# Designs tried in a protein design run: peptides against a protein of PDB entry 4M9S. Part 10

Target 1, 135 residues: chain A of PDB entry 4M9S
Amino acid sequence: SRGLVGVECITPYSYKSLAMALQRCVEVLSDEDRSALAFAVVMPPGVDIPVKLWSCVIPVDICSNEEEQLDDEVADRLKRLSKRGALLSGKRMPVLTFKIDHIIHMFLKHVVDAQTIANGISILEQRLLEIGNNN

## One batch from the design tools (peptide; made by RFdiffusion4, then SolubleMPNN)

Design b1_p9_5_s4 (from b1_p9_5, 3 letters changed)
Fold by OpenDDE base, seed 4:
Structure b1_p9_5_s4 (fold): chain B 135 residues (1-135), chain A 9 residues (1-9)
Amino acid sequence: as target 1 above (135 residues)
Amino acid sequence: MPRILPVPP
């Protein structure tokens, strides 16, 4: 028997209600946490992404060029977003990872500026190449 | 209309 993976038919009404709820959740973020959430759109949805890859795209004003401070500040932003009830899902084992849900990612694709998305992808690609060349 | 998240440029 082929299990019907229930295509949860997201009705346009549930999508609009969810979008309004998400907009309210985003409006009460700090500017920093809102910026971090916007750049989360460049990540593939449903994938547990390690903090080191999030640090490639999350904008952080660090006073030092220490990679450890960058990863810690990024992890703290992502932890704050994960506590706000659906924006990210954190996993501690086997390594600290964060995942963006498909619904949140779909919302962000509609509300984040297209140029910001394109720039974030370009920055991710560049920094992944730099990490790959330094190993 | 979806409000663009104010991302600093």
Scores: peptide ipSAE 0.031, ipTM 0.644, DockQ to the pose 0.136
Fold by OpenDDE base, seed 5:
Structure b1_p9_5_s4 (fold): chain B 135 residues (1-135), chain A 9 residues (1-9)
Amino acid sequence: as target 1 above (135 residues)
Amino acid sequence: MPRILPVPP
């Protein structure tokens, strides 16, 4: 069974043109959707991540501490990003998940501030420990 | 130069 590990050797030229196209896509986002996309860099690329884990890092201002409303608002932000070209890939079944592609993730690693990435990882680790202790 | 995504305050 053919593992097409098509390592598309993204030439430096293809990377630069893709980065310019992605930058234009990011510039037309709302501030909220752009912030959500920035924090998407803390997720492992190519993995279908449940909305529950996205809710650990996607910044949402909700007037209620209801966990259900948090997951719904996060899901709506990620759904908006998934409609903007290839920024995210959503799956509805068996569970609602979102995936960041390796190319988008590589772009974000170059355009998101290093301190924001470090803070997002630290927040994810803390909130994952809290979830793990409550189950 | 890549534009840094604005960090929320």
Scores: peptide ipSAE 0.030, ipTM 0.639, DockQ to the pose 0.133
Fold by OpenDDE base, seed 2:
Structure b1_p9_5_s4 (fold): chain B 135 residues (1-135), chain A 9 residues (1-9)
Amino acid sequence: as target 1 above (135 residues)
Amino acid sequence: MPRILPVPP
């Protein structure tokens, strides 16, 4: 049985159509969910990332500095994004994780401001060091 | 032009 080497060569036309479809999906988000999606660009694509690492970069206004409430609110934003199908893929077991697809990540790299990406990476690096020093 | 996603404040 010949394995279909489905190299879908995404033609520039398929890319424009996909970018237009993704842009429409982004335009109907809340400002909070759009901001969460923007910061998803700092994550490596195709990797199941735990919510605790997402909480390092997803902007959340919480009434308390309780880490538990932060992870829950971040998880709810990421769950809303995952319901848009192509934006994120969530897994509940064994640990709650979210993954950004390569195509979505490539789209975000073109539509998120370069300074926002750089700031998001810097914030992630800092907060990962803080988590690593507390263990 | 791609719309830049809003920067958080």
Scores: peptide ipSAE 0.032, ipTM 0.646, DockQ to the pose 0.131
Fold by OpenDDE base, seed 3:
Formats: structure tokens, sequence, C-alpha cells
Structure b1_p9_5_s4 (fold): chain B 135 residues (1-135), chain A 9 residues (1-9)
């Protein structure tokens, strides 16, 4: 029975070409939008994540008196990333959510620094505990 | 590949 030697040709060329295309898309971002995209690696891929959970990990330089604007500024960064093609998918209903694709998430795991990923996970865990204790 | 270095939060 000669069946199924045909699906392991994800040629290293197609992966390298996709990675080079994604790298060029990242290089033309602003520093703020590039930082937001880097921290998107801490989110589970393929899941519609509410803006409130994105605000736990997306770096925003806001004055301490503007914490009420955090979710809006994060939403605007994620909206800009969603307009740049396959980087994020936005959904407005029933709640404003953003999703990272598996391909983009796999790319980010290879190009984002491992210490940055670990720090982003630790920050997310801490802020989720704070939200859970205040409800 | 050049690494994405985010600004720390």
Amino acid sequence: as target 1 above (135 residues)
Amino acid sequence: MPRILPVPP
C-alpha cells in the first residue's frame, strides 16, 4: 500500500519564502506597532481574544492619568495590525476581539526573543490574577 | 533573522 509519502513537502523553500515575506511586512511597521505584534506571540493562536486581555500584554506608553484610555489605544494598535493583511483578524461582534493566525504565531515564536516571550507570559499571568481577584 | 526587540512594557 503506497499511500502518504506526499504531505511532508512543506518545502524549506516555501517556509523560507513566507518567513522572508513576513519579515519585510514587520520591518515597515512603526516601532509601536512592531512591539504590539511581538507581544501578540503570548496569545493562543486561532482564538478570538477580547481587547481587555490584549491590554494586559500590549506595551502602551500612556501617562499614569490615562489608564482609562488603555483599552482604546490597544484597540487602535490591533486595528492597524489587522489592516496590514494576515497579521491579525479583528471581529466587532458580539465583543471587539482580535485573533492571531497559527502561521503568524509560528513566525513570531522564531523571531521574538525567548526572554521577551517569557516576560510577556509572566505579565499576562499576573494581570489576569489581578483581574480575577477584583471580580 | 534579525530578532524583534520590543520596547519593554
Scores: peptide ipSAE 0.038, ipTM 0.667, DockQ to the pose 0.126

Design b1_p9_6_s1 (from b1_p9_6, 3 letters changed)
Fold by OpenDDE base, seed 4:
Structure b1_p9_6_s1 (fold): chain B 135 residues (1-135), chain A 9 residues (1-9)
Amino acid sequence: as target 1 above (135 residues)
Amino acid sequence: MPLILPVPE
């Protein structure tokens, strides 16, 4: 039985309406939450990503180098984004994860600055290598 | 205009 992965054919009209709604949603974010949302574009869409991997790309000004405080602050930003419409989907069990939807990711890919995307990918790659070398 | 999400440098 071949599961038809339903290609959601987003019509150009649905995309424009959603883009306008998402635009308004983004305009009312704090600068920190808007920055966190921008860096969410580097994550694979439709995947439940652990907070620890989000902390690799979400910029957080923490007074402490404690990984726990970083993960908690990142989790709070992602929780705020998940409460603002369909920006993110949070899951608490078995581990706290967040997922970006394909539609939101497609929107971000068009509205986030190309240099920001490139920088976010480079930062993610570097920090994943550091995690991989420490195990 | 595309909303360039300004990530503050």
Scores: peptide ipSAE 0.060, ipTM 0.745, DockQ to the pose 0.181
Fold by OpenDDE base, seed 3:
Structure b1_p9_6_s1 (fold): chain B 135 residues (1-135), chain A 9 residues (1-9)
Amino acid sequence: as target 1 above (135 residues)
Amino acid sequence: MPLILPVPE
């Protein structure tokens, strides 16, 4: 019996339906959670990223002068996104990490402004250099 | 229309 590996041909209709569903999920976000999701496009998809690296690119309106409070606020935004339509996948152990799926990341590449993507990459690169020079 | 996710200026 030769198993038909059903290549689920994601029809162009399934892709349009998924894009419309994701669009509706994004439209009902708060401005803060929507901004956090936009900057998730600069992260590599399918990788468990520590909250500390997310804090380099996620904008926080409340400048608490304490670095610990920044990581907590970022973690709360990412937790809200993980509860809404599986936009992110959170993992608590061994360290708190969040992962963007390939499908969500592909969607974000088409709907996030190109200048926002470029700025987010530049900010991430700068913050990684600052962390690397201070260690 | 592309969803311009408004990134706050």
Scores: peptide ipSAE 0.061, ipTM 0.746, DockQ to the pose 0.155
Fold by OpenDDE base, seed 1:
Structure b1_p9_6_s1 (fold): chain B 135 residues (1-135), chain A 9 residues (1-9)
Amino acid sequence: as target 1 above (135 residues)
Amino acid sequence: MPLILPVPE
């Protein structure tokens, strides 16, 4: 599988074609998986991010306040996104992590609402401070 | 038109 990792230079034409392909892939997502993908824009691209940090920004409506159930539901959403090709790259070892590619992240910066990005950053910053104070 | 991914209201 040639991951998009090899595209260092997107021509305007390649970007338009890729954007149309990505748009079509996003349109067939569930509302939950589409929301999870939108909030992936707040993560640094090309970095293997632990599920625990993804759970800070992925919106999950769970009936349980159990932290383990939150991380499992987030992991399932990210796993579904990773199965749709280049949207995310998952690693299972040594720890379960997901990475957003630079190209997908650049696409998301153009299609995610600016208020969503700002809110997602604010939520991430707040929850990272809470995690940092509890250690 | 860019697909504005809907924020969950």
Scores: peptide ipSAE 0.062, ipTM 0.745, DockQ to the pose 0.185
Fold by OpenDDE base, seed 5:
Structure b1_p9_6_s1 (fold): chain B 135 residues (1-135), chain A 9 residues (1-9)
Amino acid sequence: as target 1 above (135 residues)
Amino acid sequence: MPLILPVPE
């Protein structure tokens, strides 16, 4: 059975209207939540990503090097984004995960600076290597 | 407008 993954063919009109709506949603975010949303572009779309992997790329100014506080603060940011329209989708079971939708990810690829995307990928790759070497 | 995060120099 050829599963037509129904890529909803977003018409250029639907894309422009959605992009304008998303732009307005982004403009009303705090600088902190907007920064977290920008780095969400480095994650694969449509995948339920554990908070621990989000913590590798979401910038958090924590005065304490406690990894537990980092994951909690990242989870709070992602939870705020998930409450704002369709920016992220959170799941609590079996593990706390967040997913970026393909449409939101496509929007972010057009509005996030290319150097920010490249830096975010490099940071993710480095942190994944560190996690892989410590386990 | 692009989300210009300040690229850390």
Scores: peptide ipSAE 0.057, ipTM 0.736, DockQ to the pose 0.169

Design b1_p9_6_s2 (from b1_p9_6, 3 letters changed)
Fold by OpenDDE base, seed 5:
Structure b1_p9_6_s2 (fold): chain B 135 residues (1-135), chain A 9 residues (1-9)
Amino acid sequence: as target 1 above (135 residues)
Amino acid sequence: MPLILPVPP
């Protein structure tokens, strides 16, 4: 059975219209939520990512060094983004995860600065190595 | 113009 991986052939028209709608959604975000959305570009699209891995790349100004407060603040930012249309999809079960859709990810790859993407990937790689060495 | 999300440098 040839699985038609439905390449949702986003017509150039659908892409432009969606990109304009997404641009307007991004313009009304707070600076913090907009920054969190920018760093979402480093995550693989279509994958349910645990909050712990999001906390590796989402910039949070924490007044306290408590790791538990980091994951909670990151989760709150991601929850706000998930309520802003189709920006993220949250799942609560079995574990709290967030997913970026392929279309949103493709939009972010077009509008996020290339140096930011590179820096975010480097930070993610470093933090994943630190997590892997501590387990 | 793409919204260059200003990531702080």
Scores: peptide ipSAE 0.068, ipTM 0.758, DockQ to the pose 0.183
Fold by OpenDDE base, seed 3:
Structure b1_p9_6_s2 (fold): chain B 135 residues (1-135), chain A 9 residues (1-9)
Amino acid sequence: as target 1 above (135 residues)
Amino acid sequence: MPLILPVPP
């Protein structure tokens, strides 16, 4: 008798409760951390993405033109999001990476404006082409 | 109302 690994059917009530909990978590973010979370929607869910690729889409107003300071500020925003429950999962080894979960990514697809998603994808594609042509 | 996450300018 092979046990049915119970597919926990997330009831529509569990989904509404999770959406309300995520809503409250987003409302208490700073404007900067909330903007960083919005742009996380352009990343593939369940993939460990290096900070360098996050820096392509996370908006940072840095008064310094140093690329190293950009990656550090982006990493600090993503670290703050990872400390606020299940929003992101950080790994330090072998390289600093962050991952968005499928549930959080699905939530963001419903609450982030469609034009913002389209613009974020276009910016990511452009910056990836620029990185690829400069190597 | 859907939470419009503020679009950065």
Scores: peptide ipSAE 0.070, ipTM 0.759, DockQ to the pose 0.156
Fold by OpenDDE base, seed 4:
Structure b1_p9_6_s2 (fold): chain B 135 residues (1-135), chain A 9 residues (1-9)
Amino acid sequence: as target 1 above (135 residues)
Amino acid sequence: MPLILPVPP
């Protein structure tokens, strides 16, 4: 029995209403949380991504280059975004992960600057190569 | 206007 992966047919009307709601949610973010949300567009939607991979692309101004402090600060930003409803979904067990929903990701693809997307992809690719070569 | 999320450079 091949389960029909339900094509979520987002009507143009539901998209417009959701886009306006998301716009208002984004306008009330801090600049740091808004930047974190923008870079979430480079992540694959619907996948539980470990905080360590989020730390590859989320811009954090940390005075101390300790990887542990980077992951904690990134986790706090992602936790704040997850508390704003549909922006992210956090999972604590077995490992702390965050997931961007397909609908939110589709919204971000239309509202995030193309240069920001390109830069975020390039940074992610570079840091994934560094992680892959160090294992 | 699309909300260009201004990511500061």
Scores: peptide ipSAE 0.072, ipTM 0.757, DockQ to the pose 0.180
Fold by OpenDDE base, seed 1:
Structure b1_p9_6_s2 (fold): chain B 135 residues (1-135), chain A 9 residues (1-9)
Amino acid sequence: as target 1 above (135 residues)
Amino acid sequence: MPLILPVPP
């Protein structure tokens, strides 16, 4: 699988073909995995982000308030996204992390609703403050 | 048309 890491020159043509390919990849996602991908727009591109920080923004409807189950369900969603193309890049060692590529992040900035981006940033900021105050 | 990914409310 050629990761999107090799597209240094986005011509308007390459952007249209890539956007159409990404659109098709997004259309075949479940509603849950598509929602998880939308909230990935609030993460900095090219950075290996721990699952714990992804769990701050990925919406999970879990009947159990067990924080451990939240991180596992988020990890499973991110793992599914990483398998459906170069949407995310996962690393297992030393810590389980996921990274969004710059190209995917630029695509998401154009297709995710501005209010969703604003809400996702606000939620991330709030939960990071809560984590910082509990340490 | 940009696909606005509907985030569930």
Scores: peptide ipSAE 0.068, ipTM 0.760, DockQ to the pose 0.186

Design b1_p9_6_s3 (from b1_p9_6, 3 letters changed)
Fold by OpenDDE base, seed 4:
Structure b1_p9_6_s3 (fold): chain B 135 residues (1-135), chain A 9 residues (1-9)
Amino acid sequence: as target 1 above (135 residues)
Amino acid sequence: PPLILPVPE
């Protein structure tokens, strides 16, 4: 069964309509979920990313320094975002992962503050290096 | 105004 990786050619019109819909969706998010969504832009689109890697960039203010609690809180935020439909897709098996779609990612690239993107990339890079050095 | 994330509080 050849999975049609359908190159969805988004017309400018489709993009505008989707952007308006996404804008409304984003406006109703909590501040914490909106921030999580913003930092999702630093992840590669179309890739199932483990929660551990998401935890490298998703800001969490409340969690104790326990890595397990951080992952759980991040997972909860990502789950909420996934329940908004097109924002994220979650997969539970074999490992809990979340994926940002190319279309959503393209939207985020245009609406997320440039400094936020830069900071997110920097933070991700730093924390990935730390993970790599600890292995 | 254009949507900017995160939306400033």
Scores: peptide ipSAE 0.077, ipTM 0.747, DockQ to the pose 0.177
Fold by OpenDDE base, seed 1:
Structure b1_p9_6_s3 (fold): chain B 135 residues (1-135), chain A 9 residues (1-9)
Amino acid sequence: as target 1 above (135 residues)
Amino acid sequence: PPLILPVPE
């Protein structure tokens, strides 16, 4: 499986081929993992983001209200996405982080519903304010 | 058809 990481040049042809490949990859995801991937569009591309910040935007339907369990469930979802090629890249040291690639992020900007993006940004902003006020 | 994520139910 050639990792999508090697696409440095975005031509219209490369984009169509990449988009088709990514579409196929997304279609085989579970509903939960697809939702997690969709909300990854609100994160800045190319930045290693801690799991705690991902948990601010990744929807978790079936988890106890315990914050620790939420982070674990989010981490598991992001880990599954990272195993499906270039969707996400994870780092374990020094802190568990995940990064969305620029190419994947550009794809998501075109395929994620505009209202979902707007809602995701609003939720992220709200939860970041709450974290900042508690610290 | 363009992929739209997530499909709002």
Scores: peptide ipSAE 0.070, ipTM 0.748, DockQ to the pose 0.197
Fold by OpenDDE base, seed 5:
Structure b1_p9_6_s3 (fold): chain B 135 residues (1-135), chain A 9 residues (1-9)
Amino acid sequence: as target 1 above (135 residues)
Amino acid sequence: PPLILPVPE
């Protein structure tokens, strides 16, 4: 049984229309939520990512020294993004996770500055190493 | 326009 990997053949037309719709959605976001969305580009698409890993790359300006508050603030931002159309998909069970869709991720690759992407990857790598060394 | 986040220098 050859699994037809349903390559959703996004026609260039559907992509352009979707990109325009997404662009409008991004423009109406707060600066904080827009920043969170930008850094979502560093995550692999189609994967349910725990909030703890999102907190490694999502910038939070109001960091109280309590690690628990950071995850809550990140979760709130991701929840807001998930409520705005198809930007993110959240799952509550078994663990709170968020997933970026392939289409959204492809959009972000085109609209997020390349240096921002590179910096986000670097930050993620650094923080993952720190987590790995502390566990 | 591209989402330009301030690159931390």
Scores: peptide ipSAE 0.063, ipTM 0.750, DockQ to the pose 0.165; fails the geometry check
Fold by OpenDDE base, seed 2:
Structure b1_p9_6_s3 (fold): chain B 135 residues (1-135), chain A 9 residues (1-9)
Amino acid sequence: as target 1 above (135 residues)
Amino acid sequence: PPLILPVPE
């Protein structure tokens, strides 16, 4: 069975319908989950990203200084998002990862504030450098 | 209107 690597050509019509559906889904999210979703735009689409990297960009207001608690809180948010249909895809094995699909990522690129995207990228870069220096 | 994220609420 040749998997149709269907380049889902999002037609303008499909985009509008999808955008409307996604907008409705986003509107019912909590502020925290909506913020987490916004920052998902900085991740490359179609890639299984470990929670540790997500924790670099997902804002958490109340976290103990324990890194483990940060990852747990981030994971919980991402898990909630993954239960909202196509927003995220989570995998538990072999390592807990989350993936943003190309279509959702494309949507986010249009609806997330440009400054938020820029800030998210900067934060990610900074945190990655810190991780790299500590290893 | 287009949704702007994050929505400050």
Scores: peptide ipSAE 0.078, ipTM 0.754, DockQ to the pose 0.194

Design b1_p9_7_s1 (from b1_p9_7, 4 letters changed)
Fold by OpenDDE base, seed 2:
Structure b1_p9_7_s1 (fold): chain B 135 residues (1-135), chain A 9 residues (1-9)
Amino acid sequence: as target 1 above (135 residues)
Amino acid sequence: MKPKILPVE
């Protein structure tokens, strides 16, 4: 069976309607969950990303340097975002992962500040190198 | 004006 690669033809109208709906969804977020959503733009769309990699870019104020607590708090933020419609897709098995959809990622690229995106990428790259050197 | 959703402070 030839998989219909659904060319999601985003019409300009569908994009505007989606953007308005997404904007409303973002406006009702807490500042923390909204910041987490902004940094989701640095992740490759359509890829199941493990929480450990999300923790590299999601800003979290933790009272302890315990890496386990960081991953848990990040996971809770991402879980809240995944419950708010199409913002993220969570997968629990085999490993807890979150995925940003291409449409949401495209939206974020238009509404997140370019310097924030650049900073988030740089932070991710740095922390990935640190993880890679410690293994 | 594009709505800036998030200034990250």
Scores: peptide ipSAE 0.036, ipTM 0.682, DockQ to the pose 0.152
Fold by OpenDDE base, seed 5:
Structure b1_p9_7_s1 (fold): chain B 135 residues (1-135), chain A 9 residues (1-9)
Amino acid sequence: as target 1 above (135 residues)
Amino acid sequence: MKPKILPVE
């Protein structure tokens, strides 16, 4: 029996209602959490992404050069977003990861500025190359 | 109005 993964056909009505609900959720975020959510658009949807990869794109003004504090602050921002409805899904085991859903990602692609998306991708690519060369 | 996440400068 091939389980029809019921692609819930998001009706235009469900999309509009979801977009309105998501807009309201975004409006009540802090500027920092809103910026973190904007940069979540550069991640592939439906994939459990480790916090270390999120730290490559989430903007954090840390005065300390301690990489451990960066991952903790990023994790705290992502945890706050995961508590706000369906914005992110966190997993604690086997490693702390966060996932953006396809629906949320599709919303972000329409509401995040195209230049912000392009810049976020370029920053991610650069920092992934730096991590790959230092291992 | 489309919700705008402000461009991150």
Scores: peptide ipSAE 0.037, ipTM 0.686, DockQ to the pose 0.148
Fold by OpenDDE base, seed 3:
Structure b1_p9_7_s1 (fold): chain B 135 residues (1-135), chain A 9 residues (1-9)
Amino acid sequence: as target 1 above (135 residues)
Amino acid sequence: MKPKILPVE
């Protein structure tokens, strides 16, 4: 039995076409939604992440220091991204979560600046330590 | 030109 190793020949053409399509989807975003999408690169792909963890890395300029308003504004940004193609997948039950797809995450790793990725990871690590020490 | 998704400075 000759196992057809399906060499998924991702032709340079299919990759270039997908990257061009994703680039056009990003260009039509607001500056706020584009920034939220950039920081989504720090999340593990294919995992349902609670809004509380997204709020640690999604930049929000809120005039109020109320943590409840932060989570709501982050949730609204992520909801807008989930309505634009395959950028995010939202799930309401059992808890409101969002997931980044592997294809989108791979795209973001190539187009988001390395310093932005490093800063996003550092911010996430700091916020997780703060949450862990307050429990 | 690499497309830069820069966060808003």
Scores: peptide ipSAE 0.036, ipTM 0.676, DockQ to the pose 0.148
Fold by OpenDDE base, seed 4:
Structure b1_p9_7_s1 (fold): chain B 135 residues (1-135), chain A 9 residues (1-9)
Amino acid sequence: as target 1 above (135 residues)
Amino acid sequence: MKPKILPVE
């Protein structure tokens, strides 16, 4: 069963209405949750991404260098985002994953600062190389 | 105004 690769051609009107609704949702986020949402733009849309890969790009001020605390705090941010409208979709089985929708991802590409996107990509690439070299 | 998610510094 191929899940709906419905690129719903968002009409300019649907896009404007969605952008206004999403802007309102973003404005009421905490600074931390808004930062997590901004860096979600570097993830491929429509893909169930494990929390460990999200932890590579979501900025978290952790009091300890414990990887477990990083993944837990990232998971909590992503869970909060998943509860705020359609910002993310969480899946618990077979492992805890989060997915950004194509529509949300398109919105983020237009509203996240270009330097933030570039930095997030660079951070993801670096962390993936580090993970690949340590295995 | 384009909605901006504030740049994460």
Scores: peptide ipSAE 0.038, ipTM 0.691, DockQ to the pose 0.151

